# Designs tried in a protein design run: peptides against a protein of PDB entry 2ODG. Part 82

Target 1, 89 residues: chain A of PDB entry 2ODG
Amino acid sequence: MTTSQKHRDFVAEPMGEKPVGSLAGIGEVLGKKLEERGFDKAYVVLGQFLVLKKDEDLFREWLKDTCGANAKQSRDCFGCLREWCDAFL

## One batch from the design tools (peptide; made by RFdiffusion4, then SolubleMPNN)

Design b2_p25_3_s1 (from b2_p25_3, 16 letters changed)
Fold by OpenDDE base, seed 4:
Structure b2_p25_3_s1 (fold): chain B 89 residues (1-89), chain A 25 residues (1-25)
Amino acid sequence: as target 1 above (89 residues)
Amino acid sequence: MEEEKLEEEVKKSEELGKAAMEKAL
């Protein structure tokens, strides 16, 4: 599977204070739901990714349960964070 | 999920996220 430009833009640099909506797979609808629940910055979702020990199934289930992400959205978001960690952690 | 559980989840995520960011930069 190919990556989006949004994915490439995110993994190219440190995420800093980027909003949660900067993550691949997280559009306006999912972003608003995440923000309402306290996951307002990309690094907070990164934190949850790490809390779940980078487990794909656990993270994708969490994202679905938290904001209603579908399979593609959760896969894109997971891949985005995985590649970011590979580059910077 | 209860509000308190959500708050704790967010707090843990923020803590690990911040720690990771400090390592990355």
Scores: peptide ipSAE 0.758, ipTM 0.941, DockQ to the pose 0.725
Fold by OpenDDE base, seed 5:
Parts: structure tokens; sequence; C-alpha cells
Structure b2_p25_3_s1 (fold): chain B 89 residues (1-89), chain A 25 residues (1-25)
């Protein structure tokens, strides 16, 4: 499976203060739902990803339960954070 | 089983978050 340009843009550099909507798989709809739950920045979602020990199933389930992400969206978001961590952590 | 594990980890993170928030104030 290929990654999106959005994924490539995210994993290419430190995330800094990037909004949650900058994560691959997180569009405006999911972004707003995440923001409503206090996940306004990409680094907050990163925190959750790390708390879940980078477990794909746990993270994707969390994302689904938190913002209603579908399988593709959760996969894209997980992959985005995994690859970012591989590069910068 | 997986959902229970998720709920446990989420709950743990929420508690840690609250503690961190209290410390930051």
Amino acid sequence: as target 1 above (89 residues)
Amino acid sequence: MEEEKLEEEVKKSEELGKAAMEKAL
C-alpha cells in the first residue's frame, strides 16, 4: 500500500505544534472530533500512541472509539505516527 | 479482551493526565 502526500509531509519533519488534522488519515471531520476531546495537536495523539505502547490494534481501536475513524483512516494515522517515531524518537 | 486492555490503558493515561494537570497548576 502506498502512502499519501499528507503522510510524507508529516513524517518528513519534526511535528512541533502541528494541528491534529495534519496527521495522515485525519481530515476536518475527525480532526474536529479529536479537538473536542482535547486532542488538538498532533503531539497529543502521539502521546496516546506512546501510552498504548505503539500497539497498532489498541491505537486504531482507540482512534475509532474516540473520533469514529474507519479502518483506512486509523491505518493511515497509525502508519503516520509509527514512521514519524522511527525517524525522530 | 482487547477492548478491556484498551480501556485500562486509556484510564491509566487519563489519571496520569489529571495528575500532570494538577501539578502544572
Scores: peptide ipSAE 0.062, ipTM 0.536, DockQ to the pose 0.097
Fold by OpenDDE base, seed 2:
Structure b2_p25_3_s1 (fold): chain B 89 residues (1-89), chain A 25 residues (1-25)
Amino acid sequence: as target 1 above (89 residues)
Amino acid sequence: MEEEKLEEEVKKSEELGKAAMEKAL
């Protein structure tokens, strides 16, 4: 499968203060729901990803439960964080 | 099964965080 430009833009550089909506798979609707739960920055979601030991099933389930992400959205978000970690952690 | 595992991992993290905070204060 090919990645989106949004994915490539995210994984290419340090995360910094990027908003949660900069994550692949996280659009405006999911971003707002994440922000309402205190996940306003991409690094906060990264924190959750790391707490879950980078486990795909756990993270994708968490994302679904937290903001209602579908299978594609959770896959895209997981892949985005995994590849970012591979580059920068 | 996955939800239970998720709850367990989150709980472990929370407990570690609380313990660390209590030690730091």
Scores: peptide ipSAE 0.062, ipTM 0.531, DockQ to the pose 0.085
Fold by OpenDDE base, seed 1:
Structure b2_p25_3_s1 (fold): chain B 89 residues (1-89), chain A 25 residues (1-25)
Amino acid sequence: as target 1 above (89 residues)
Amino acid sequence: MEEEKLEEEVKKSEELGKAAMEKAL
């Protein structure tokens, strides 16, 4: 499966203060729902990813329950954070 | 169930956060 340009742009550099909407799979609708729950920055979602020990099923389930992400959106977001961590952690 | 496991990990994180806050006060 091919990654998006959005994925490539995110994993290429330190995330710093990037908004949650910069994550692959997180569009405007999901981004707003995450922000309403206090997940305004990509690093806050990274924190949840790490709390869940980088477990794919747990993270994707959490993302679905938190913002209503579908299977593709949760897969894209998980892959984005996994590859970022492989490069920078 | 995966949901029960998720709730357990979130609860552990919350407990660690509370302990850290209490130590800082």
Scores: peptide ipSAE 0.060, ipTM 0.524, DockQ to the pose 0.085

Design b2_p25_3_s2 (from b2_p25_3, 15 letters changed)
Fold by OpenDDE base, seed 5:
Structure b2_p25_3_s2 (fold): chain B 89 residues (1-89), chain A 25 residues (1-25)
Amino acid sequence: as target 1 above (89 residues)
Amino acid sequence: MKEEELKKQVEEATEAGKAAREAAL
C-alpha cells in the first residue's frame, strides 16, 4: 500500500520538536484541535500512542474522540507513528 | 495556552487513554 509524501517525510528522521501537524493525516484543522487539547508537538501524540501500547483501534478511537479525525486521517496518523517507532524506538 | 492549563489537558487525556487501555485488557 502506498503512503503519502508527508508520511515518508515524517518517518525518515528523528521527530524532535516537530509540530503535531507534521503527522500524516493531521492537517490544519485537526492540528489546531489537537493543539487546543495540549497536543502541540508530534511527540505528545507519540506519548499517547505509547500509553495505548501502540494499539491501532484504541489509538484511532482516541484520535477520533480528541480531534474528530475520520477513518482515513486516523489510519494515516497511526501508520505514521507505527513506522516511526519501528525505525527509531 | 498557559502552562498549567496545558498540563491539565494533557494529563486528563493521558489518564483517559490509560483507563481505556486498561479497560481493553
Scores: peptide ipSAE 0.034, ipTM 0.522, DockQ to the pose 0.096
Fold by OpenDDE base, seed 3:
Structure b2_p25_3_s2 (fold): chain B 89 residues (1-89), chain A 25 residues (1-25)
Amino acid sequence: as target 1 above (89 residues)
Amino acid sequence: MKEEELKKQVEEATEAGKAAREAAL
């Protein structure tokens, strides 16, 4: 499996104030649902990822429960945050 | 959304996440 350009763009630089929709796997529909729950910025989702101690299963389940992400979307989002953390934490 | 709602939702999600993590240890 290869990563998307969206993934590569996100992991290449500090996320700063990037919107939640900049995360791989998070499109307009999921992004809006996350924003409605207070997760408007990518760094807020990063916070949840870190609170869950970077656990893949827990994070992906949380994402599914929070915005209805499917398996691919949650996998893409998790991978995006994991690789970003590997580069910048 | 209102700041009050934002704080509540993020806090709720955070606490739920912590509980889930602890249960998985």
Scores: peptide ipSAE 0.034, ipTM 0.524, DockQ to the pose 0.096
Fold by OpenDDE base, seed 4:
Order: C-alpha cells, then structure tokens, then sequence
Structure b2_p25_3_s2 (fold): chain B 89 residues (1-89), chain A 25 residues (1-25)
C-alpha cells in the first residue's frame, strides 16, 4: 500500500492542536461529522484510538459508526494514528 | 475483557465525554 502526502505531513511532527481534518482519511464531510460529535481536534481521535487499545478493527468500526467513514477512509485514519504513535509515543 | 464489553464501556464513556464537551461549548 501507499501513503498520501497528508499522511506523511501528519506523522512527521507532534500533532499539537491540529484539527481533526488533518488526519489522513478525514475530509471535510467526515471532519464536520466528527466535530459535531465533539471530536474537533486530532488528539481527541487519538484519545479514542488509545482507549480502544490501538485495535484496528475496533477503531475502524468506531470511525464508521461515528462519522460514516468507508473502508479506505478508516484504514487511512488508522494507519495515520498508528504510525504517529510509533514515532512519538 | 471481551471486545463487545470494551465497545460498550467506550461508547458510554465517549457519550459522557461528548455531552460534557457540548455543554462546555
């Protein structure tokens, strides 16, 4: 598989206060839905990823149920957070 | 902990967190 520039930009540095839309796989539509559910920052989604013990199936299912992410979007978002954690946690 | 039990706990905590965030906005 290949990664996007958006993925590479996100995993390259501490996420700080980056908006949820900076996550790979999260576009404008999914970002707005996540914000409506209180997930306005990337670090809030990171929190959910960690609460789910970094489990791919649980996280991708959660993302689908929360904002309607498709398989590619949830995979891209999961991979983005996994690689960020590998670099910075 | 089974996956379904974990999902339920996270759902409850997430909903509580969402409500708290919404109230603070």
Amino acid sequence: as target 1 above (89 residues)
Amino acid sequence: MKEEELKKQVEEATEAGKAAREAAL
Scores: peptide ipSAE 0.024, ipTM 0.516, DockQ to the pose 0.072
Fold by OpenDDE base, seed 1:
Structure b2_p25_3_s2 (fold): chain B 89 residues (1-89), chain A 25 residues (1-25)
Amino acid sequence: as target 1 above (89 residues)
Amino acid sequence: MKEEELKKQVEEATEAGKAAREAAL
């Protein structure tokens, strides 16, 4: 599958204090909904991803239930975090 | 199911985290 430039930019470096909206698949609408739920930073969503033991189905379902992400948005976000972890964990 | 148990535990932890954040404001 092809990746976006947003994905490539995120996986290329430590995420530090990057906002949740820097994650691939997370635009302004989903980002605001995540922030309202306490997920203001990308590393908070990373925490949830790790608590779910990097399981794709569990994470994508959680993201859908939490902010209303569609299948593409949840796939892009999952892939972004998976590849970041492969590079930096 | 193990997956449902994990989801419940994560949900509880997430809610606890939200409450802690709200208390810190």
Scores: peptide ipSAE 0.025, ipTM 0.514, DockQ to the pose 0.072

Design b2_p25_3_s3 (from b2_p25_3, 16 letters changed)
Fold by OpenDDE base, seed 3:
Structure b2_p25_3_s3 (fold): chain B 89 residues (1-89), chain A 25 residues (1-25)
Amino acid sequence: as target 1 above (89 residues)
Amino acid sequence: MKEEELKKQVELSRKLGEEARRKAL
């Protein structure tokens, strides 16, 4: 598999105050749903990812339940956060 | 609305955290 440019852009630098929509797999539709649920910044989703101990199945299931992410979207988002953590944590 | 939804998500996160802990044991 290959990654998107959006993924590469996100994992290349500290995320700071980037909006949730900056995460790979999170487009306009999913981003707005996450914002409505209080997950407005990428670092808030990172927090959930870390609380779940970086577990892929738990995180992807949470993302699906929270914003309706499909399998590809949740995989892309998980991979984005995993690789960001590998680089910066 | 957003505050109430956030409270629900915090509760969900807590439950999933407990599941993650169980899986790690």
Scores: peptide ipSAE 0.071, ipTM 0.605, DockQ to the pose 0.111
Fold by OpenDDE base, seed 2:
Structure b2_p25_3_s3 (fold): chain B 89 residues (1-89), chain A 25 residues (1-25)
Amino acid sequence: as target 1 above (89 residues)
Amino acid sequence: MKEEELKKQVELSRKLGEEARRKAL
């Protein structure tokens, strides 16, 4: 399947201080919910992704439980972080 | 309030990390 432009923009460069909403699959609604839970920056979500040892099932379940992400949103976010890590870690 | 929420998320991360470790073994 093809990726979104948002995904490509995120994986193309170091994430730095990018907001959580810059992650693929994380729109305004999910972004606000994540920010309310202390996940204001993309690198905080990256931290959770890494603590979970990049496990897809655990991360996607966490994202669903934390902000109500649906299957597509969690898949997009997972894929975004996985490919970013492949490029920069 | 933010600090308390952070503590909750850290604890959740710890628990989920332990689960992930078990899966990896």
Scores: peptide ipSAE 0.094, ipTM 0.654, DockQ to the pose 0.113
Fold by OpenDDE base, seed 1:
Structure b2_p25_3_s3 (fold): chain B 89 residues (1-89), chain A 25 residues (1-25)
Amino acid sequence: as target 1 above (89 residues)
Amino acid sequence: MKEEELKKQVELSRKLGEEARRKAL
């Protein structure tokens, strides 16, 4: 598997106040939908990821149901958060 | 089923969020 530069940029440093759109797999369309649901910051999505106990299937299903993410988008977003957590939690 | 577990976890998240918001007001 290969990762995007967006993924690499995100996992390389503390996420701080980065917008939700900074997450790999989250483009303008998905980002706006997430923001409308109150997930404006990447750390809010991280919170959901952690509440779901880092479970890939649960998180990806949640993301699909919440913003309409397809399989690639949800996989990219999950991988982004997983690797960030491995580095910083 | 995964969907049932998802619903449970999302409901938990909702409850936690509402509690946090209430305390923050």
Scores: peptide ipSAE 0.055, ipTM 0.620, DockQ to the pose 0.108
Fold by OpenDDE base, seed 5:
Structure b2_p25_3_s3 (fold): chain B 89 residues (1-89), chain A 25 residues (1-25)
Amino acid sequence: as target 1 above (89 residues)
Amino acid sequence: MKEEELKKQVELSRKLGEEARRKAL
């Protein structure tokens, strides 16, 4: 499958203080739920991604358990963070 | 098992999230 413009926008530049909702796969609904759990910035979710050793299964399960992400949302978010890390980490 | 590691990390993240939320209020 192809990536979204949202994905391309995110992976193109340093993350900085971007909100969690800037991540591909994270819309308003999931973003609000993540923010309620203290994951208000994209870099906080990046931290979780790195703590989970960039493992796709672990991260996608965590995201599902934390905010109710479906398979596509978790896949999009994982891919977004993976490609960002490939470029900037 | 991946499930055991996930449980550990989810619990850690929950604790960190609660702290983050508290600071935001």
Scores: peptide ipSAE 0.070, ipTM 0.638, DockQ to the pose 0.100

Design b2_p25_3_s4 (from b2_p25_3, 14 letters changed)
Fold by OpenDDE base, seed 2:
Structure b2_p25_3_s4 (fold): chain B 89 residues (1-89), chain A 25 residues (1-25)
Amino acid sequence: as target 1 above (89 residues)
Amino acid sequence: MEEEELKKQVELSRKLGEEARRKAE
């Protein structure tokens, strides 16, 4: 399996004020649900990722519970944040 | 125990996020 272009675009640069929907695995449906729950920016989801100490299972479970992400969506989102952190933290 | 504490932190963050969103509207 390879990463998506969306993933590569996200991990290539500082995320700044990018919307939550810019994260790999987060489409329009999940993005809207996250925004409704107060996660309007990618850096807010990054915050959850870091609070969970970058634990894959905990983060993917949180994402599923928060916006209904399926296994692929949560995996893609986790991988996106993990690689971004590897590059910029 | 650590997992439960982390879940509490996540929930707190979520609540704060929702509050911030409401204030911004």
Scores: peptide ipSAE 0.139, ipTM 0.666, DockQ to the pose 0.103
Fold by OpenDDE base, seed 5:
Structure b2_p25_3_s4 (fold): chain B 89 residues (1-89), chain A 25 residues (1-25)
Amino acid sequence: as target 1 above (89 residues)
Amino acid sequence: MEEEELKKQVELSRKLGEEARRKAE
């Protein structure tokens, strides 16, 4: 498996106030849906990831239920947050 | 079950997020 440049850019530095759309797997469509549900910043989604104890199945299910992410999108987003946490948490 | 409790937490967080968004608008 390979990662996207978007993934590499995100995991390379503290996320700060980056928008939710900066997360790998979260494009414009999913980003807008997440924002409409109150998840406008990447750190808010990180919060959900951490509440779910970094569990892949639970997080990916949540993301699917919340914004309609498909399997690839949820996998990419999960991987992005996992690697970010490994580096900075 | 732990999963059920986590689901409750996620739902609460979602509601709080929506409230925060409304306050910002």
Scores: peptide ipSAE 0.136, ipTM 0.664, DockQ to the pose 0.103
Fold by OpenDDE base, seed 4:
Structure b2_p25_3_s4 (fold): chain B 89 residues (1-89), chain A 25 residues (1-25)
Amino acid sequence: as target 1 above (89 residues)
Amino acid sequence: MEEEELKKQVELSRKLGEEARRKAE
């Protein structure tokens, strides 16, 4: 599978204060839902990813339950955070 | 959402995930 440009842009640099919508797989719809649940920054979702021990199934299930992400969206988001962590954590 | 409530939500999510994995084992 290939990654999106959005993915590559995110994993290329420290995420800093990037909004949650900068994560691959998280568009305006999902981003707004996440923000409404307190996940307004990408690093907050990163926090949840880390709390879940970087487990793919748990994170993707959480994302689905939290904002309604479909399989592709949750996979893209997971991959984005995984590769970011591999580079910077 | 207040910071304290966000922390509670994250912790709840973690616990639910762990319980789900334990149940599947």
Scores: peptide ipSAE 0.065, ipTM 0.571, DockQ to the pose 0.067
Fold by OpenDDE base, seed 1:
Structure b2_p25_3_s4 (fold): chain B 89 residues (1-89), chain A 25 residues (1-25)
Amino acid sequence: as target 1 above (89 residues)
Amino acid sequence: MEEEELKKQVELSRKLGEEARRKAE
């Protein structure tokens, strides 16, 4: 189980105003869909992650329902936020 | 159920986000 460079770059520093597309698992297609639904910043998705009490199943289901993320994309995004929270929250 | 309550909060957040986006455009 390895992480992407995109994941490592995200979890290494405070996310600040980073766009939603900076999250691991969120490419151009998913990023645009999330932005259209009001989730333009990574911290907005973080908010949903926290509201769902960091529950993997709930978050991944939400992400799928919101932007059509597949299993890998939702897993990568979840892992990215989980590790970021472990470091900075 | 707790899950349904959480989903309601997520949906509220989504609606607020969409409203914010419309205002920004």
Scores: peptide ipSAE 0.137, ipTM 0.665, DockQ to the pose 0.101

Design b2_p25_4_s1 (from b2_p25_4, 9 letters changed)
Fold by OpenDDE base, seed 2:
Structure b2_p25_4_s1 (fold): chain B 89 residues (1-89), chain A 25 residues (1-25)
Amino acid sequence: as target 1 above (89 residues)
Amino acid sequence: KEEEELLRKAEELGREARERALALA
């Protein structure tokens, strides 16, 4: 499996105030839905990722339930946060 | 007050996530 440039851009540096849409797998549609639910920044989604103890199944299910992410979108988002944490957490 | 509503929603979803994690721990 390969990663996108969007993924590589995200995991390469501290996320700071990056919008939720900067996460791999989160496009304009999913980003807007997440923002409407209070997840406007990537670090808010990181918060849920950490609350779920970095569990892939729990996080991907949560993301699907929250914004309608499909399997690829949730996989990409999970991988993005996992690798970011490996580098910076 | 949109900001307050968004914060409320985020907190609710955070609680749901925590409860889900605890249930399966």
Scores: peptide ipSAE 0.029, ipTM 0.546, DockQ to the pose 0.070
Fold by OpenDDE base, seed 4:
Structure b2_p25_4_s1 (fold): chain B 89 residues (1-89), chain A 25 residues (1-25)
Amino acid sequence: as target 1 above (89 residues)
Amino acid sequence: KEEEELLRKAEELGREARERALALA
């Protein structure tokens, strides 16, 4: 499977203050739901990713339960954060 | 299980974040 341009753009540079919607797999609908749940920045979601010790199953389940992400959306988001961490953490 | 503990911890942090977001809204 290939990555999206959105994924490549995100993993290419420090995330800084990027909004949650900049994460691969997170569109406008999921982004708004995440913001309503207190996750307005990509780095807040990164925080959850790290608290869950980068575990794919735990993170994807959390994302599904938090904003209703489907399997592809959660996989894309996980992959985005994993590769970002590999590059910058 | 450790997995359940980690999920609980994440949910607690998420709830705190939500509460702060609502306070700022």
Scores: peptide ipSAE 0.162, ipTM 0.700, DockQ to the pose 0.097
Fold by OpenDDE base, seed 1:
Structure b2_p25_4_s1 (fold): chain B 89 residues (1-89), chain A 25 residues (1-25)
Amino acid sequence: as target 1 above (89 residues)
Amino acid sequence: KEEEELLRKAEELGREARERALALA
């Protein structure tokens, strides 16, 4: 599979204070839902990713339950965080 | 199960984040 430009932009640099909506797979709808649940920054979602020990199934299930992400959105978000961690963590 | 434990931890952190966000709103 090919990645989106959004994915490439995210994994190319330290995430700093990037909003949650900067994550691949997280559009305006999901971003707003995540923000309402206290996940305003990408690094907060990164925290959940790490708490779940980078497990794909657990993370994607969590994301679905938290903001209603579909399979593609959760896959894209997981891949985004995985590759970012491979580069910077 | 480890999976259940990890999910509980994630859910707890999520709730805390929500509480903080609501308090600041």
Scores: peptide ipSAE 0.187, ipTM 0.716, DockQ to the pose 0.099
Fold by OpenDDE base, seed 5:
Structure b2_p25_4_s1 (fold): chain B 89 residues (1-89), chain A 25 residues (1-25)
Amino acid sequence: as target 1 above (89 residues)
Amino acid sequence: KEEEELLRKAEELGREARERALALA
């Protein structure tokens, strides 16, 4: 249960205008699908994360339904946003 | 289910914003 460098890079600083693909667990495939659904920036996904009250099950289910994220991808993305919020929110 | 209802409401909250985002993309 280790984090990726991508995760560490994301949680280390304010996300600003970072693209959705900067989120851990969101690669090129998932990123494109999210962008097609209007989630082009990481902060838009953060918005959904917060609307779901930071609930892991709800967020991971939403991510799966929205872009087809698998269990690892949704876990990585959730953890990325959770830890970013812990640091900056 | 409670979880499904909450998820549905969350989706509704962001629908208009997502539509605008698509228009600007």
Scores: peptide ipSAE 0.056, ipTM 0.609, DockQ to the pose 0.091

Design b2_p25_4_s3 (from b2_p25_4, 10 letters changed)
Fold by OpenDDE base, seed 2:
Structure b2_p25_4_s3 (fold): chain B 89 residues (1-89), chain A 25 residues (1-25)
Amino acid sequence: as target 1 above (89 residues)
Amino acid sequence: SEYEELLKKAEELGKEARERALALA
């Protein structure tokens, strides 16, 4: 599988205050839903990722339950955070 | 499930933190 430019842009640098929509797999629709649930920044979703112990199944299930992410969207988002953590955590 | 247990724990921790923050504010 190949990654998107959006993924590469995210994992290349500290995430700082980047909005949740900067995460791979999170478009306008999912981003708005996440923001409405209090997950407005990428680092808040990172927090959830870490609370779930970086477990792929748990995180992807959470993302699905929280904003309705499909399998590809949750995979892309998980991969984005995993690789960011590998570089910066 | 493990998922539900971890989320519940996180929510409980969040509530505790919020209560502390409100008390200190």
Scores: peptide ipSAE 0.090, ipTM 0.576, DockQ to the pose 0.073
Fold by OpenDDE base, seed 4:
Structure b2_p25_4_s3 (fold): chain B 89 residues (1-89), chain A 25 residues (1-25)
Amino acid sequence: as target 1 above (89 residues)
Amino acid sequence: SEYEELLKKAEELGKEARERALALA
């Protein structure tokens, strides 16, 4: 499937201090929930992604458990972080 | 499960980091 412009914008450059809501699949609703749980920056979610050893199933399950992400949202977010890591990590 | 084990480890490491950060603040 095709990626979103949001995905392309995120994976194109170092993430720096970008907010968690800049991640593909993370809209206003999920972003607020993540922020309430201490995940205010995209790099904090990246940290969790790395702790879970970049495993898709583990990460997507975590995202669902943490903010209620659905299958598409978790897939988009995972893909966003995976491709960012491929480029910059 | 592997998931729960990794989350537990992450939480423990996070607590240690937080304690150090508070001590240095």
Scores: peptide ipSAE 0.083, ipTM 0.582, DockQ to the pose 0.081
Fold by OpenDDE base, seed 3:
Structure b2_p25_4_s3 (fold): chain B 89 residues (1-89), chain A 25 residues (1-25)
Amino acid sequence: as target 1 above (89 residues)
Amino acid sequence: SEYEELLKKAEELGKEARERALALA
């Protein structure tokens, strides 16, 4: 399947201090909710992804519980982090 | 559940890490 340009831009380079909203699937609404819960940077969400052992179901459930992400948003975000890790971790 | 157990463990480890960081700062 075709990925978004946002996904491609994120997985192409080290994430550094990129805001949480830079993650594929995380728009303005979800980004604000994540920031309010302390997840202001993409690397903080990466941390949660790793703590959950890169498990898709566990991560997507967490994202849904934390910011109300729907199935597409959580899938896009998970795919973004998985492919970033494949390239840089 | 596995999810709740992992979250609980992560939270505990996070608290410990923060406490150590504050002690060294």
Scores: peptide ipSAE 0.087, ipTM 0.581, DockQ to the pose 0.083
Fold by OpenDDE base, seed 5:
Structure b2_p25_4_s3 (fold): chain B 89 residues (1-89), chain A 25 residues (1-25)
Amino acid sequence: as target 1 above (89 residues)
Amino acid sequence: SEYEELLKKAEELGKEARERALALA
């Protein structure tokens, strides 16, 4: 599989104050749900990703539980954060 | 499970951070 342009845009630069919806796999529906739960910025989700020790299964399960992400959405979001960390962390 | 333990830890850390922020507001 290949990555999306949204993924490439996110991993290409420091995330700064980017909204949670800028993460690959997070559209308007999931973004609103995450914001309602206090995850308004991409860096807040990054924080959860790091607390879960970058574990794919743990993070994807958390994302599903928190906003109802399906398998593709959680996979895309995980891959986005993993590759961002590889570049900038 | 590991998942439950890490979720609990995340929640505890979040509460502590929020308490500190409110105390310094």
Scores: peptide ipSAE 0.081, ipTM 0.580, DockQ to the pose 0.079

